# Designs tried in a protein design run: peptides against a protein of PDB entry 6IDX. Part 67

Target 1, 380 residues: chain A of PDB entry 6IDX
Amino acid sequence: KELAKLSADVTFATEFINMDGIIVLTRLVESGTKLLSHYSEMLAFTLTAFLELMDHGIVSWDMVSITFIKQIAGYVSQPMVDVSILQRSLAILESMVLNSQSLYQKIAEEITVGQLISHLQVSNQEIQTYAIALINALFLKAPEDKRQDMANAFAQKHLRSIILNHVIRGNRPIKTEMAHQLYVLQVLTFNLLEERMMTKMDPNDQAQRDIIFELRRIAFDAESDPSNAPGSGTEKRKAMYTKDYKMLGFTNHINPAMDFTQTPPGMLALDNMLYLAKVHQDTYIRIVLENSSREDKHECPFGRSAIELTKMLCEILQVGELPNEGRNDYHPMFFTHDRAFEELFGICIQLLNKTWKEMRATAEDFNKVMQVVREQITRA

## One batch from the design tools (peptide; aimed at target 1 N99 T129 L188)

Design b2_p23_3_s3 (made by RFdiffusion4, then SolubleMPNN; from b2_p23_3, 13 letters changed)
Fold by OpenDDE base, seed 2:
Structure b2_p23_3_s3 (fold): chain B 380 residues (1-380), chain A 23 residues (1-23)
Amino acid sequence: as target 1 above (380 residues)
Amino acid sequence: MKEEEREKVAQAQLKRQIALRRK
């Protein structure tokens, strides 16, 4: 206890480290010997002193043994660990992950997100915060090839639903630190959309063109009896499709694929449109048909609107930007839906369509409508 | 560039955690 308090002093820490005192603390953890009276209290103070000493940055975190890492990981994985030990163990693991890529690799082998989720199902917000902070550290230090897999693993383990139910909808006010960690998690997850946002459509890729054709099919052929496939020649079909793509509100109604060659938002806009068309089909069809039947020049161009809205949402959500220190603004909706970005798009495209109608907008008002919609989204 | 920025965020998070433990 006194050692843990004194370890906060840099002079004491320097002297204690020079006397190999930190090695003694690590050996106490490594030994795992429960033979001491008050072992849990002694261990909690040992971990406190260790962390305080290491927080001075005098000793490299790479000095820790694999046995030490396994012991700390063991405390986090054990269901009946003392809360004081658990808190310090989570903080130690986070510090290890943040300080060393080598330690990250070792910890990522020993700790699963599934084990950390159990620490979110508690009433102690400090434990919850340290658990999310460790998840964020692991996500931040993960190599690019593993980030998507990590996010998928979070979804499979119901991390989102646990955070929603036990943190956001918890009986306690969210502290600033927890809000920051939720913000960080949100930003790191939305950054997975960057690849799609920066992916250009290939106009020659038939599979990608078939998605645009599917959007057309869902909008216009869903009510048409498949028997009335107009057996008219390839040119009439091509002319028909050009009309349909105009009604869909694509800028390039001859070759809609060209609208997705600009990045941002690239293919992410097409993903959003396809999600809307498949998951919210009635909403999609309504928006398209309400505007396709208008002859008054007040039609809201769905295709153009969807692309520009996707770009706007990427800008608002700062897709591709890393989390900023001091921010704590998170969207509860992110934790409400598995496909939160696409669901947000689906809400915002309806808002856009409504705003367009209310403004009695024409194609010339497009940028003005988008500005009003931006203000509406950012105030919500 | 992005990995260097990630490392800056990691160091910021570390400093934040250290500062929280000292309060």
Scores: peptide ipSAE 0.570, ipTM 0.947, DockQ to the pose 0.845
OpenDDE base, seeds 1, 3, 4, 5: peptide ipSAE 0.568, 0.568, 0.570, 0.569; ipTM 0.947, 0.947, 0.948, 0.947

Design b2_p23_3_s4 (made by RFdiffusion4, then SolubleMPNN; from b2_p23_3, 12 letters changed)
Fold by OpenDDE base, seed 4:
Structure b2_p23_3_s4 (fold): chain B 380 residues (1-380), chain A 23 residues (1-23)
Amino acid sequence: as target 1 above (380 residues)
Amino acid sequence: MKEAKREEVAKAFLERQIKQRRK
């Protein structure tokens, strides 16, 4: 107990470290010896002292053994552990992950996000905060190939729903630290959109062209009586598609694929459009047909609007920017939907379409409409 | 470049956490 208190002092820490004191503490943890009187209390103070000593940055975290890591991970994975031990173990693992890529690799083998989710289902907001902090550390330090898997584990309704129900909708006010961790989790998750945002459409990729064709099909052929015989010549068919792509509001109505060659937002805009068309089909069809039937030059160009809105949302959400240590502004909506970005797009495209009508906008007013929509989104 | 920036963020988060534990 006194050691844990004194370990916060840099002078004491330096002398204790010089006496191999950290090595003694690590060996106590590694031994797992439950034979000591007041083992749990002693262990809690040992972990406190260890963490405080290591927080001085005098000793490299890479000095810890695999056995030590396994013991600490064991305290986090056990269903019944003292809250004091659990809290310190989470903080130690977080510190290890943040300090060393080598330690990250070892820890990622010993613990799963699923095990950490169990610590979110408690009434203790401090434990919840430490659990999310460790998740965020693992997510931040994950190699690029594993980040999508982690996000997919988040997109699994379970983690999101648990955070929503047990943290955000909890009977307690969200503390600043929890708000920060929720912000970090949001930013790290939205940063996975960067790849798609920076992916140019290949105009020669047939599979990508088929997505644009599917957007056309959903908008125009879903209501069309099957009676139009397949026999209209290739030229009439090409001319028909050009008309349809104009009605869809693409800038390049001859080759809509060219609209997705600009990065940002690249393919992410096409992903949003396809999501809207499949998940919110009635909304999509309504928006497209309402604007496609207009002869008054007040048609809202859906394709152009969807691309520029996707770009705007990426700018507002700072897609591709890493989280900042000083920020705590999270969007609760991120935790309400599995596909929160695409759902936000679906809300905002309706807002854009409404705003366009209210302003009686023409194609010349496009940038003014986008500015008004930006102000509406950023104030919400 | 991106990994170096992640290490900077990791360091900043660590410094934040250390500061919180000392309060």
Scores: peptide ipSAE 0.533, ipTM 0.944, DockQ to the pose 0.854
OpenDDE base, seeds 1, 2, 3, 5: peptide ipSAE 0.527, 0.532, 0.531, 0.531; ipTM 0.943, 0.943, 0.944, 0.943

Design b2_p23_4 (made by RFdiffusion4)
Pose (drawn by RFdiffusion4):
Structure b2_p23_4 (pose): chain A 370 residues (1-223, 234-380), chain P 23 residues (1-23)
Amino acid sequence: KELAKLSADVTFATEFINMDGIIVLTRLVESGTKLLSHYSEMLAFTLTAFLELMDHGIVSWDMVSITFIKQIAGYVSQPMVDVSILQRSLAILESMVLNSQSLYQKIAEEITVGQLISHLQVSNQEIQTYAIALINALFLKAPEDKRQDMANAFAQKHLRSIILNHVIRGNRPIKTEMAHQLYVLQVLTFNLLEERMMTKMDPNDQAQRDIIFELRRIAFDAETEKRKAMYTKDYKMLGFTNHINPAMDFTQTPPGMLALDNMLYLAKVHQDTYIRIVLENSSREDKHECPFGRSAIELTKMLCEILQVGELPNEGRNDYHPMFFTHDRAFEELFGICIQLLNKTWKEMRATAEDFNKVMQVVREQITRA
Amino acid sequence: SFFERHMARRRKDTARAAEEMAS
């Protein structure tokens, strides 16, 4: 108990650390008997002292043994133990992950998505905060080529709805540090879109060109002389600036292939809305048609800007949009809503092609005021 | 409290880790 008190003082901590005092603590955790059952209080003070000592930055986090790591991960992976032990254990794992790529790799193997998510279902807000913090730390430290798989795994075990039901709509008001972790989670989540945002379409890739053909087919085949007239104009009546080679429009980065993903999502998941928007504007040879392809690409870019896809998380922000915690595909759903808004605003303005940038500005103002 | 101090320090670590992630 006394060590847990004194270890926050750097003057004391240095003295104790210089005698390998941290090893006394790690050895106790690695091999001490009955720690959770008979000595949980002692163990809590031990973990408090350990974290306080490590927080002075005198020694590397890489000093910790695989045995110590496994024991701490064990306290998290078990059917919940004492709250004080769990809180410190989650905190130790977060610090290990943030401070070492090697420790991240070992810890990612010792804890499951389901075990971490289950700790969000406890009524204690600090346990919830550390759980989300550990999840954020794993995402921050995951290799670029593994982060997407991790997101899918957490999504399949309902991370989003558990956060919505147990944190956002929970009984206890969200305090500042939890709000910060939600902000970080949202930033990391939006940043999963960044690679596709910056990926250019290869116009010479037939498979990619066939995606655009399929988009056009879904809409034009819902319309016979009128259908023929639409197809004679290639992709003009789908609203692409490059009428003959719309794949070229997807070389603009941002939004790149993310725009294509959004269009395909709208067409497949919300086929009636997609068909309505395209057919209201595919036979319009007055200058008043709303160009779908051009509008979708620019809207995708605008949403990326508004939601700050690509921005790094920082210390000073605690903000988040709660509605994104209500749908697994909230970004794509937002695209669909905003493309309907864009078409409504376009019609309200009796807009022509020359008004394109003005309409996009009004839409920007509508979205950002909402 | 310990929780507050710990979480304040983790903000800096998180910011640093984010810069490393971007590099």

Design b2_p23_4_s1 (made by RFdiffusion4, then SolubleMPNN; from b2_p23_4, 14 letters changed)
Fold by OpenDDE base, seed 5:
Parts: structure tokens; C-alpha cells; sequence
Structure b2_p23_4_s1 (fold): chain B 380 residues (1-380), chain A 23 residues (1-23)
């Protein structure tokens, strides 16, 4: 207890570290020996002293053993651990992950996101905050392949649902610390879109071209009686597709694949369009057909609008940017759905289409409409 | 509290970690 208090002082910390005091504390944790009547209290103070000492930055986190890591991870995975020990263990793991890539690798083997999610189902906001902080640390330090694995649909759904129900919709005000962790988690979640945002369409990839063709099929063939597909020759079919791609509002209506070669938003725009067409088919068809039937030059070009809107959303959400230490602004909406970005796109494309109509816009007004839509989205 | 002290340092460490992971 006294050691834990004194460890906050840099002068004492320096002297204690010079006496190999941290090594003694680590060995106490490593031993796991429950022989003392006040083991839990002593352990809590030991972990406090360890954290306070390490927080001076005098000693490298790489000094900790695998046995120490396993003990600390054990305190996080065991259901009957004292809250005081759990809190400090989460904080230690977070610090280890943040300060050492080697320790990250070891911790990522010992702890699952599922175990950390269990610590969100508590009334203690400090525990919740440290659990999210550790998740965020793991996401920050994970290689791209492991970030995607951590972002599996189950873990994301469960994490998102638990955060929404137990943190955001909880009966307690969100503290600044929690708000920051939610912001960081949001940023890291959107950064998973960066790869697709920076992926150029390959115009020679038939599978990608088939997606564009599927967008055309959903918009124009879904209501057409299959009997009236004129078996007319390949050239008439190509000319028909060019007309359909013009009605879809692609900039390059001859080869729509070229519209997706610009990064950002690259293939992410096509993903959003396909999601809208499959999940919100009626909305998609309505937007396309309402604009494709116009002969008054007031048609909203869906394809162009979808691409530029996707780019705009990436800019607004700062996709590919690192989390800022000074920010605490998170959007609860992004915790409501698995495909929150695509759902946001679906809302915003309807807003864009509405705004276009209200402004009586033409193709020349496109940038002006986009600016108005940007202001509407950023104020919502 | 220990928590408050750690949270003051956490933000900086997180930014540093993010910068490292982006290199």
C-alpha cells in the first residue's frame, strides 16, 4: 500500500527501480501464490505499484516474462477476480500492447475479444473503459490480416450490441474517458474500409464487371417479364447496356468500370451500391427509375452520386486517419448496425436524391448539391 | 485515482501506438 503510493513519485520510482524493485513485483505476480490471508489486497497494491512504476517510462515493458503476461491475462479471463485486480490487469495489458509489439503478439494469443466483451456487461464504467481501451490497443497494434480477423462479424456484432446496450444506452452518463474510447473504436472500425476505399477496380476482372451488370439487372430487369428479353444480337445488347449505364448515372456509361478506377473511393463505392441494391432493393430501384425516366435534364446521376457520396462519407468519417488523443466525439448510430457505413450510405443517397430534387439541380449543379449534402450530413 | 492517472497517459500512448502501427 505504501509502495503503491510512493511509486507515483518519480524520485522514489527511480530509486526503487535501481534496486530492482520492479523485478520483485513481477516475481510476486508470477508466483501466483495465494498463501497470504490478504492475497487479493496485496496483489491489488502490487499491480498498482507496478503500473505506477512502469508509467514513469524508466523501464521497458519488454522486461516482463511470459509467465507474468499469463498471470495478468488469467486475472482478466477468470470470472471471480476482484474488481480492483481486474481493473489493474486490464490497464497493464493495455500498456503492454501499446508499448511493445512483442508483448502484443503474446497477449493476442492469451486473450480473446470475447473475453473482453464480457467485461463490458458490468455496471462499473472504469472496467468497461479499460476493456474497450484494451480492445482498441489490440486493434491499433494488430497487423492488417489480424485486424480483419478481430473484426469478424460475430465479434463485431456482439461488441457493438454490448456497447450499445450496456454503455451508450446505459443509465449512467458517459464519462470523457469512455467517450474517447468509443471514438477510437469508431475510427479503427472505419479504417477497416480503407483497403476497399483504395482498391481500384480492374476493368478486366469479370467478377467486378458482373457486379455492375447485377446493378443494371436489379434496376431494369427485375420488373421486366422474362419473355420480352429480345434475343437480339450481341451489338444490340451492348448498345442496350450503354443506355442502361447512362440511365444508372455512370460518368463512363460505355465502360462503368472506369468510374471505379479512381481512389478514393475505388471499390468501396461499388460495395455500397451493391449493398443498397441487395438489402434495400426497393429504395435502389426507386432512386434509379425516378431519375432514369426524367427527360428534363434534372435527373440525378445515381452512379456518379454514389461514388462522390462514398468519397464524401470517407472524408467526413476520416477513413484512414489515426485517432486523435483530443477527440471524444463518437456516433451512436455506428453501433446500431453491422453494416453501419453502408446503411449510412443508403440514408445519405436518399438525402442526396431529395436535395437534388428540391434544388431542381442539373448536372452542372452537382458540386453545389454535394456541398449542401455535406453540410446536412455534418450537422445531423 | 489510478484510473484517472492512467487515462491521462493512455491518450498519448494510443496515438503513439497508432503511429507505429501505420508505419
Amino acid sequence: as target 1 above (380 residues)
Amino acid sequence: SLFEKRMKKFKKLQEEAAKEAAK
Scores: peptide ipSAE 0.032, ipTM 0.636, DockQ to the pose 0.878
OpenDDE base, seeds 1, 2, 3, 4: peptide ipSAE 0.024, 0.008, 0.036, 0.025; ipTM 0.614, 0.329, 0.642, 0.625; seeds 3, 4 fail the geometry check

Design b2_p23_4_s2 (made by RFdiffusion4, then SolubleMPNN; from b2_p23_4, 13 letters changed)
Fold by OpenDDE base, seed 5:
Structure b2_p23_4_s2 (fold): chain B 380 residues (1-380), chain A 23 residues (1-23)
Amino acid sequence: as target 1 above (380 residues)
Amino acid sequence: SFFEKRMEKFKKLQEEAAKERAK
């Protein structure tokens, strides 16, 4: 207990480290010997002293043994562990992951996100915060090849639902530390959109062009009586598509693929449009047809609006931003749905279409409408 | 508290890790 307190002092820490004191503490953990009276209390103070000593940065984290890592991971994975030991064990794992790529690799083999979910289902918000912090640490240190797998594990309905129900909608106010870790998790989740946001459409990729054709099909062929099959002429078909792409509100009516070559938002805008068209088909068709039937110059260009809205949402949500130590703002909505970004897009595109109508906007008012919509989204 | 101190340390280390990943 006294050692744990004194270990926070740099002068004491330096002398204790020079006496190989950290090695003694690590050996106490490695031994796992429950034979000592008050073992749990002693272990909790040992782990505290170890963390406080390591915080001075005098000793490399890479000095820890695999046996030490396994013991700490064992305390996290055991269902009946003293809360004080569990908290310190989580804190040590987080510290190991964040300070050493070598330790990250070893810990990632011993601990799964699934095991950490159990620590989110508890009433102790500090334990929940440690668990989310460790999840965030694992995500940050994951190599590029494993990021998508971790992303998919975080995208699992279970983790989001558990965070929403047990953390965010818990019976206790969210502390600043938890709010920060939820912010970090959200930032890391939004960074999964960055790849698509920065992916340019290839206008020569037929598969990507077929998605634009599918958007047209869903909007216009779903209501067309099958009897008016337009005649087989390739030129008439191209002219028909140009009209349809104009009605869809693309900027480039001849080659809508060109509208998706700008990054941001690149292919992410097309993903949002396709999601809306498939998942919220009635909403999509309504928005497109309400604007395609107008001849009064008050048409809201869906394609252009969807692209610029996607870009705006990326800016508002700071997609691609690095986690900042000073921030704690998180959006509970992003834990409510697996496709929360696309659902937000679907809400915001309806808001945009409504705002456009209310303002009696024309194409010249486009930027003004977008400013009003931005203000509405940021106040919500 | 011990918790607050740890979380403050993790905020910094997480930001450092993010900056390193972006290089």
Scores: peptide ipSAE 0.527, ipTM 0.952, DockQ to the pose 0.828
OpenDDE base, seeds 1, 2, 3, 4: peptide ipSAE 0.523, 0.527, 0.527, 0.515; ipTM 0.952, 0.953, 0.953, 0.951; seed 2 fails the geometry check

Design b2_p23_4_s3 (made by RFdiffusion4, then SolubleMPNN; from b2_p23_4, 13 letters changed)
Fold by OpenDDE base, seed 1:
Structure b2_p23_4_s3 (fold): chain B 380 residues (1-380), chain A 23 residues (1-23)
Amino acid sequence: as target 1 above (380 residues)
Amino acid sequence: SFFEKRMEKQKKLQEEAAREAAA
């Protein structure tokens, strides 16, 4: 206990480290010897002292043994552990992950997100916060090739549902520390959209052009089998498609692919449009046909609106921005669905279409409508 | 509290790790 308090002092820490004191603490953990009276209390103070000593940055985290890591991971994975030991073990693992790529690799092999989920299903908000903080650390230190796997694990209905039901909708006020960790988790999840947001469409890529064609098919040929998509359209068919792309509200009626060459929002806008068309087909068809049947100058250009709305949502959600230590603003909505960004887009595009009608807007009013919609989204 | 102090340190470490991962 006194060691844990003194370990916060840099002068004491320096002297204690020079005496190999930290090695002694690590060996106490490694031994796993439960034979001592008050072992749990002793271990909790040992882990506290270890963290406080390591926080001085005098000793590299890489000095810890694999046996130490396994013991700490063991305390997190055991169903019946003292709360004080569990909290400190989670904090140690988080610190290891954040401070060392080598330790990240070792910890990622020993601990699964599934094991951390059990620590979210508790009444102790501090344990829940440490568990989310460790998930965030694992996400931050994941190599780029594995970030998508972590995202998919987060998008797993189970983790988000547990966070929603046991943390956000819990019977307790969300503390600032938890709000920050939820914010960080949200930012890390949104940063996966950055790649798509910054991906330019290739107007010559046939597969990408086929997606635009599928948007047209769903809107105007809803009963037609996609297998009958006639490849080499005659000149009459090209002229028909140009009309259809105008009715869809693309800026470039000849080659709608050109509308997706600007980054942001690049391909992310096309992803949102395709998601809406496939998952909310009736809503998509209604929006497109309602605006395509208007012979008045009050047509809402769906394609242009979808692109600019996607860009606006990226700006509002700060997609591609790094987690900021001073922020704690999280959106509970993003824990309600695995494709929460696309669902938000689907809500906002309906709001945009409604606002356009209410304002009796024309193409000249486009920026004014977008400003009103931005204000509506940011106030909700 | 120990929790508050720990979370304050971890916020900074997370921001540093995020900057390193973006570089």
Scores: peptide ipSAE 0.487, ipTM 0.942, DockQ to the pose 0.808
OpenDDE base, seeds 2, 3, 4, 5: peptide ipSAE 0.483, 0.478, 0.479, 0.486; ipTM 0.942, 0.941, 0.942, 0.942

Design b2_p23_4_s4 (made by RFdiffusion4, then SolubleMPNN; from b2_p23_4, 11 letters changed)
Fold by OpenDDE base, seed 5:
Structure b2_p23_4_s4 (fold): chain B 380 residues (1-380), chain A 23 residues (1-23)
Amino acid sequence: as target 1 above (380 residues)
Amino acid sequence: SFFEKHMEKMKKLQEKAAKEAAS
């Protein structure tokens, strides 16, 4: 206890480190000897002293052994561990991950996000914060190929649901530290959209073209009585498709694929449109048909609106921006659904369509409508 | 508290790690 207090002092830390004191602490952890009287209390203070000493930056984190890492990871994985030991162990793991890529690699083999989820299901907000902070650290230090796996793990309905139910909807105020970690986690989650946001549609990719055809099919063929099979002529079909693409509100009626070559929002806009069309089909059909049946120049161009709305949402949510130490603003709604961005798009496109009608907008008013919608979204 | 001090340090390290991962 006294050592843990003194370890916060840089002068003491320097002297203690010069005496190889930190090595002695690491060896105590490595030994795992539960035979000592007051082992748990001693270990908690040992871990505290170790972390306080390491926080001076005098000793490299790479000095820690694999045995030490395994012991610390073991404390995090044990269902019945002292709260102080657990908190210090989570803090040590986070510190190791953030300070060393080599330690990250070793820790990522020993600890899974699934194991950390159990520490979110507790009433201790500090433990919850340490667990999310460690998840964030693992995400930040993950190589790009593994970030998608971490993303998928976050998209795991389980982690999201637990954060929502046990952290966000907890019976207590969220502290600033937790709010920051939730913000970081959200930023890291939004950055997974960056790839799609920056992916240009290939007009020659048949699979991507088939998505546009599917959007047309869902909008126009789902209500069409199968009896009026339009005549077999390829040119008449192309002309019909051009009309359909105009009714869908694409800017390029001849080749809608060209509307998705602009980045941002690139393919992310098409993903949102397809999600809306498949998951919220009635809403999609209603929006498209209400505007396609209008002869009064007050039609809301769905395709253009969807693209510009996707871009706007990316701007509002700062997709592709790095987490900032000074920020703590998070959106609880993004923890409510696994496809929360697409669901937000679905809400916002309805808001846009409503606002367009209320303003009696024409295509010339497009930017004004978008500005009003931006203000509405940013106030919600 | 120990918690507050730790989290304050880790915010800076997280931001640093994010910058390094984007480079």
Scores: peptide ipSAE 0.528, ipTM 0.952, DockQ to the pose 0.848
OpenDDE base, seeds 1, 2, 3, 4: peptide ipSAE 0.525, 0.517, 0.517, 0.522; ipTM 0.951, 0.950, 0.950, 0.951

Design b2_p23_5 (made by RFdiffusion4)
Pose (drawn by RFdiffusion4):
Structure b2_p23_5 (pose): chain A 370 residues (1-223, 234-380), chain P 23 residues (1-23)
Amino acid sequence: KELAKLSADVTFATEFINMDGIIVLTRLVESGTKLLSHYSEMLAFTLTAFLELMDHGIVSWDMVSITFIKQIAGYVSQPMVDVSILQRSLAILESMVLNSQSLYQKIAEEITVGQLISHLQVSNQEIQTYAIALINALFLKAPEDKRQDMANAFAQKHLRSIILNHVIRGNRPIKTEMAHQLYVLQVLTFNLLEERMMTKMDPNDQAQRDIIFELRRIAFDAETEKRKAMYTKDYKMLGFTNHINPAMDFTQTPPGMLALDNMLYLAKVHQDTYIRIVLENSSREDKHECPFGRSAIELTKMLCEILQVGELPNEGRNDYHPMFFTHDRAFEELFGICIQLLNKTWKEMRATAEDFNKVMQVVREQITRA
Amino acid sequence: SFFERHMARARKEQARAAEEARH
C-alpha cells in the first residue's frame, strides 16, 4: 500500500527502481499464489505501484517477461475478476501495446475480440474507457496490412452496437476521457477508408472496367428505343465526364476507388434509389440533367473531406458523430443519403452542368450545417 | 487520480503511435 503511494513520486521511484524494485513486482505477479482469491487487494496495490513506476519513463517497457505479459492478459481474458485488478490490467496492456511493437504482437495473440468487447458491457465507465483504449491501441499499432482484418473481426462481434447500447446510450453520462476514446475510435475507423480513397483505378484492368459496365447495366436495363439511345452515348448518360472511358475518372485521387465502392454499394444495396437517380437523368438532353458519375465521385471526395478521412488522431479533440455508431456501413449509407440530397438540391436550383460547382457548394453547406 | 494521470499520458502515447504508424 505504501509502495503504491510513494511510487508516484519520481524521487522515491528512482531509488526503488535502482534496486530492481520493479522486478519484485513482476516476479510477484508471475509466480505469486492465490493472488486473485486471497490477495486481490495486495495485487491491486502491486499493479498500481508497477504502473506508477513505469510511468516515470526510467526503464523500457521491453524489460517485461512473456510470463508477466501472459499473467496480465490472463486477468483480462478471464470471466471478469475484481474491478480494480481488471482496470489496472487493461491499463498495463494499453501501455505495453503503445510502447512496443514486440509487446503488441504478443498481446494481440493473448486476448480475443470477444473478451475485450465483453468488458464494454460492465456498468463501470473506467473499465469501459480502458477497454476502448486497449482496442484503440491495438488498431494504432497493428500493421497496415492487418488493421482491416481486425476491424472486421470486431465488427462481427458487434463492437459498434455494444458501444451504442452500453456507452453512448448508457445510464452514466460520458465524461471527457471516454469521449476522447470515442473520438480516437472514430478517427481510426474513418482511416480504414484512406487506402481505397488514394487508390487509382487501373483503366487497363478489364475486371475494373467491367464493374462500371455492371453499374450502367443495372440502371439502363431498368428502362426500348429510349434504352438504345442511352447506350449509344456510352457512359454519357450515366453522367461520367469521360464518356467513352469512365475508368479514367477514377484515377482522380482522392477519391479513387472509394468512389467506385460507394456507387456499387448504392446500386446493390439500394437498387431502387440508384435506378431512380440515374433514369431521371439519363434521357435528359436539356442541359438540366444531374450527372451521376461526376456527382458521385465529387460527393465521395467531399465526404472524405468533411469526415477528415486520412487525418491522424490528436490529443486536443474529443468530438465524434454519434450517428456512425448506429450502422455497420454508415459511411456508405451516408453516401446514399447525400447523393439523394445532391439530386434534390440540383433540381431545386434548376441546375445545369455549368452550375456543377455551385450545387456541390450548396450540398456541402447542407451537410455541414446538419 | 491514477485514472486521470494515466488518461493524460495515454493521449500523448496514442498521438505518437499514430504518427509512427503513418511512417

Design b2_p23_5_s1 (made by RFdiffusion4, then SolubleMPNN; from b2_p23_5, 11 letters changed)
Fold by OpenDDE base, seed 4:
Structure b2_p23_5_s1 (fold): chain B 380 residues (1-380), chain A 23 residues (1-23)
Amino acid sequence: as target 1 above (380 residues)
Amino acid sequence: SLFDKRMALLRKKQQEAAEEAKK
């Protein structure tokens, strides 16, 4: 107990480390000796002293053994561990992950996101904060090949729903530290959109062209069976499709694939359009047909609007930007749905279409409408 | 608190890790 208090002093820490005192603390954890009457209290103070000593940055985190890592991971994975031990064990794991790539690899083998989810269901906000911080650390240190697996773990309905119900909608105010970790988690989640945002459509990719054709089919042939294979287009059919792509509001009516070659937003705009067309089909058809039937030059170009809106949403949400250590502004809405970005797009495209009508906009007013919509989204 | 001090250190380490992960 006194050692844990004194370990906060840099002078004492330096002397204690020079006496191999930190190695003694690690060996106490490694031994796992539960025979002492006050084992839990002693262990909690040992872990406190270890953390305070390591926080001075004098000793490398790589000094810890695999046995030490397994013991700490064991305290996080075991049911009914003392709250004080659990809190310090989460803090140690997070520090190990952040300070060492070699320790990250070992910890990622011993700890699953599923085990960390259980620590989000507790009434202690500090434990919840360390659990989210450890998830963030695992995400940040994940190699590129495993980042998508971590991404999929964040997209897991279970993690999202637990954070929403037990953290955000909990019976207690969110502290600044929790708000920061939720912000970091959100930024890391949005950065998964960066790949699609920076992916140019290949105009020669037939599979991607078939998606654009599917957007046309859903809008104009909603009653026609998908059995009409797109391939047998006579010149009359190509001319018909050019008219349909104009009614969809693409800039390039002949080859709409060219509209998705600009990055940002690249393929992410096509993903949003396809999501809207499949998941919110009635809303999509309504928006397209309301504008395709207008002869008054007040038609809202859906294709162009969807691309520029996707780009604007990426700018507002700072997609591809690093998390800032001083920020704590998270959006609870992004924890309400698995595809929250696409759902936000679906809300915002309806807002854009409404605002376009209210302003009686023409194609010349396009940028002005986008500025008004930006102000509306940033105030919500 | 001890928690707040720890979290302030972790914020810096998360920032360093994020900068490293972007390179």
Scores: peptide ipSAE 0.511, ipTM 0.947, DockQ to the pose 0.873
OpenDDE base, seeds 1, 2, 3, 5: peptide ipSAE 0.507, 0.505, 0.502, 0.508; ipTM 0.946, 0.946, 0.945, 0.946

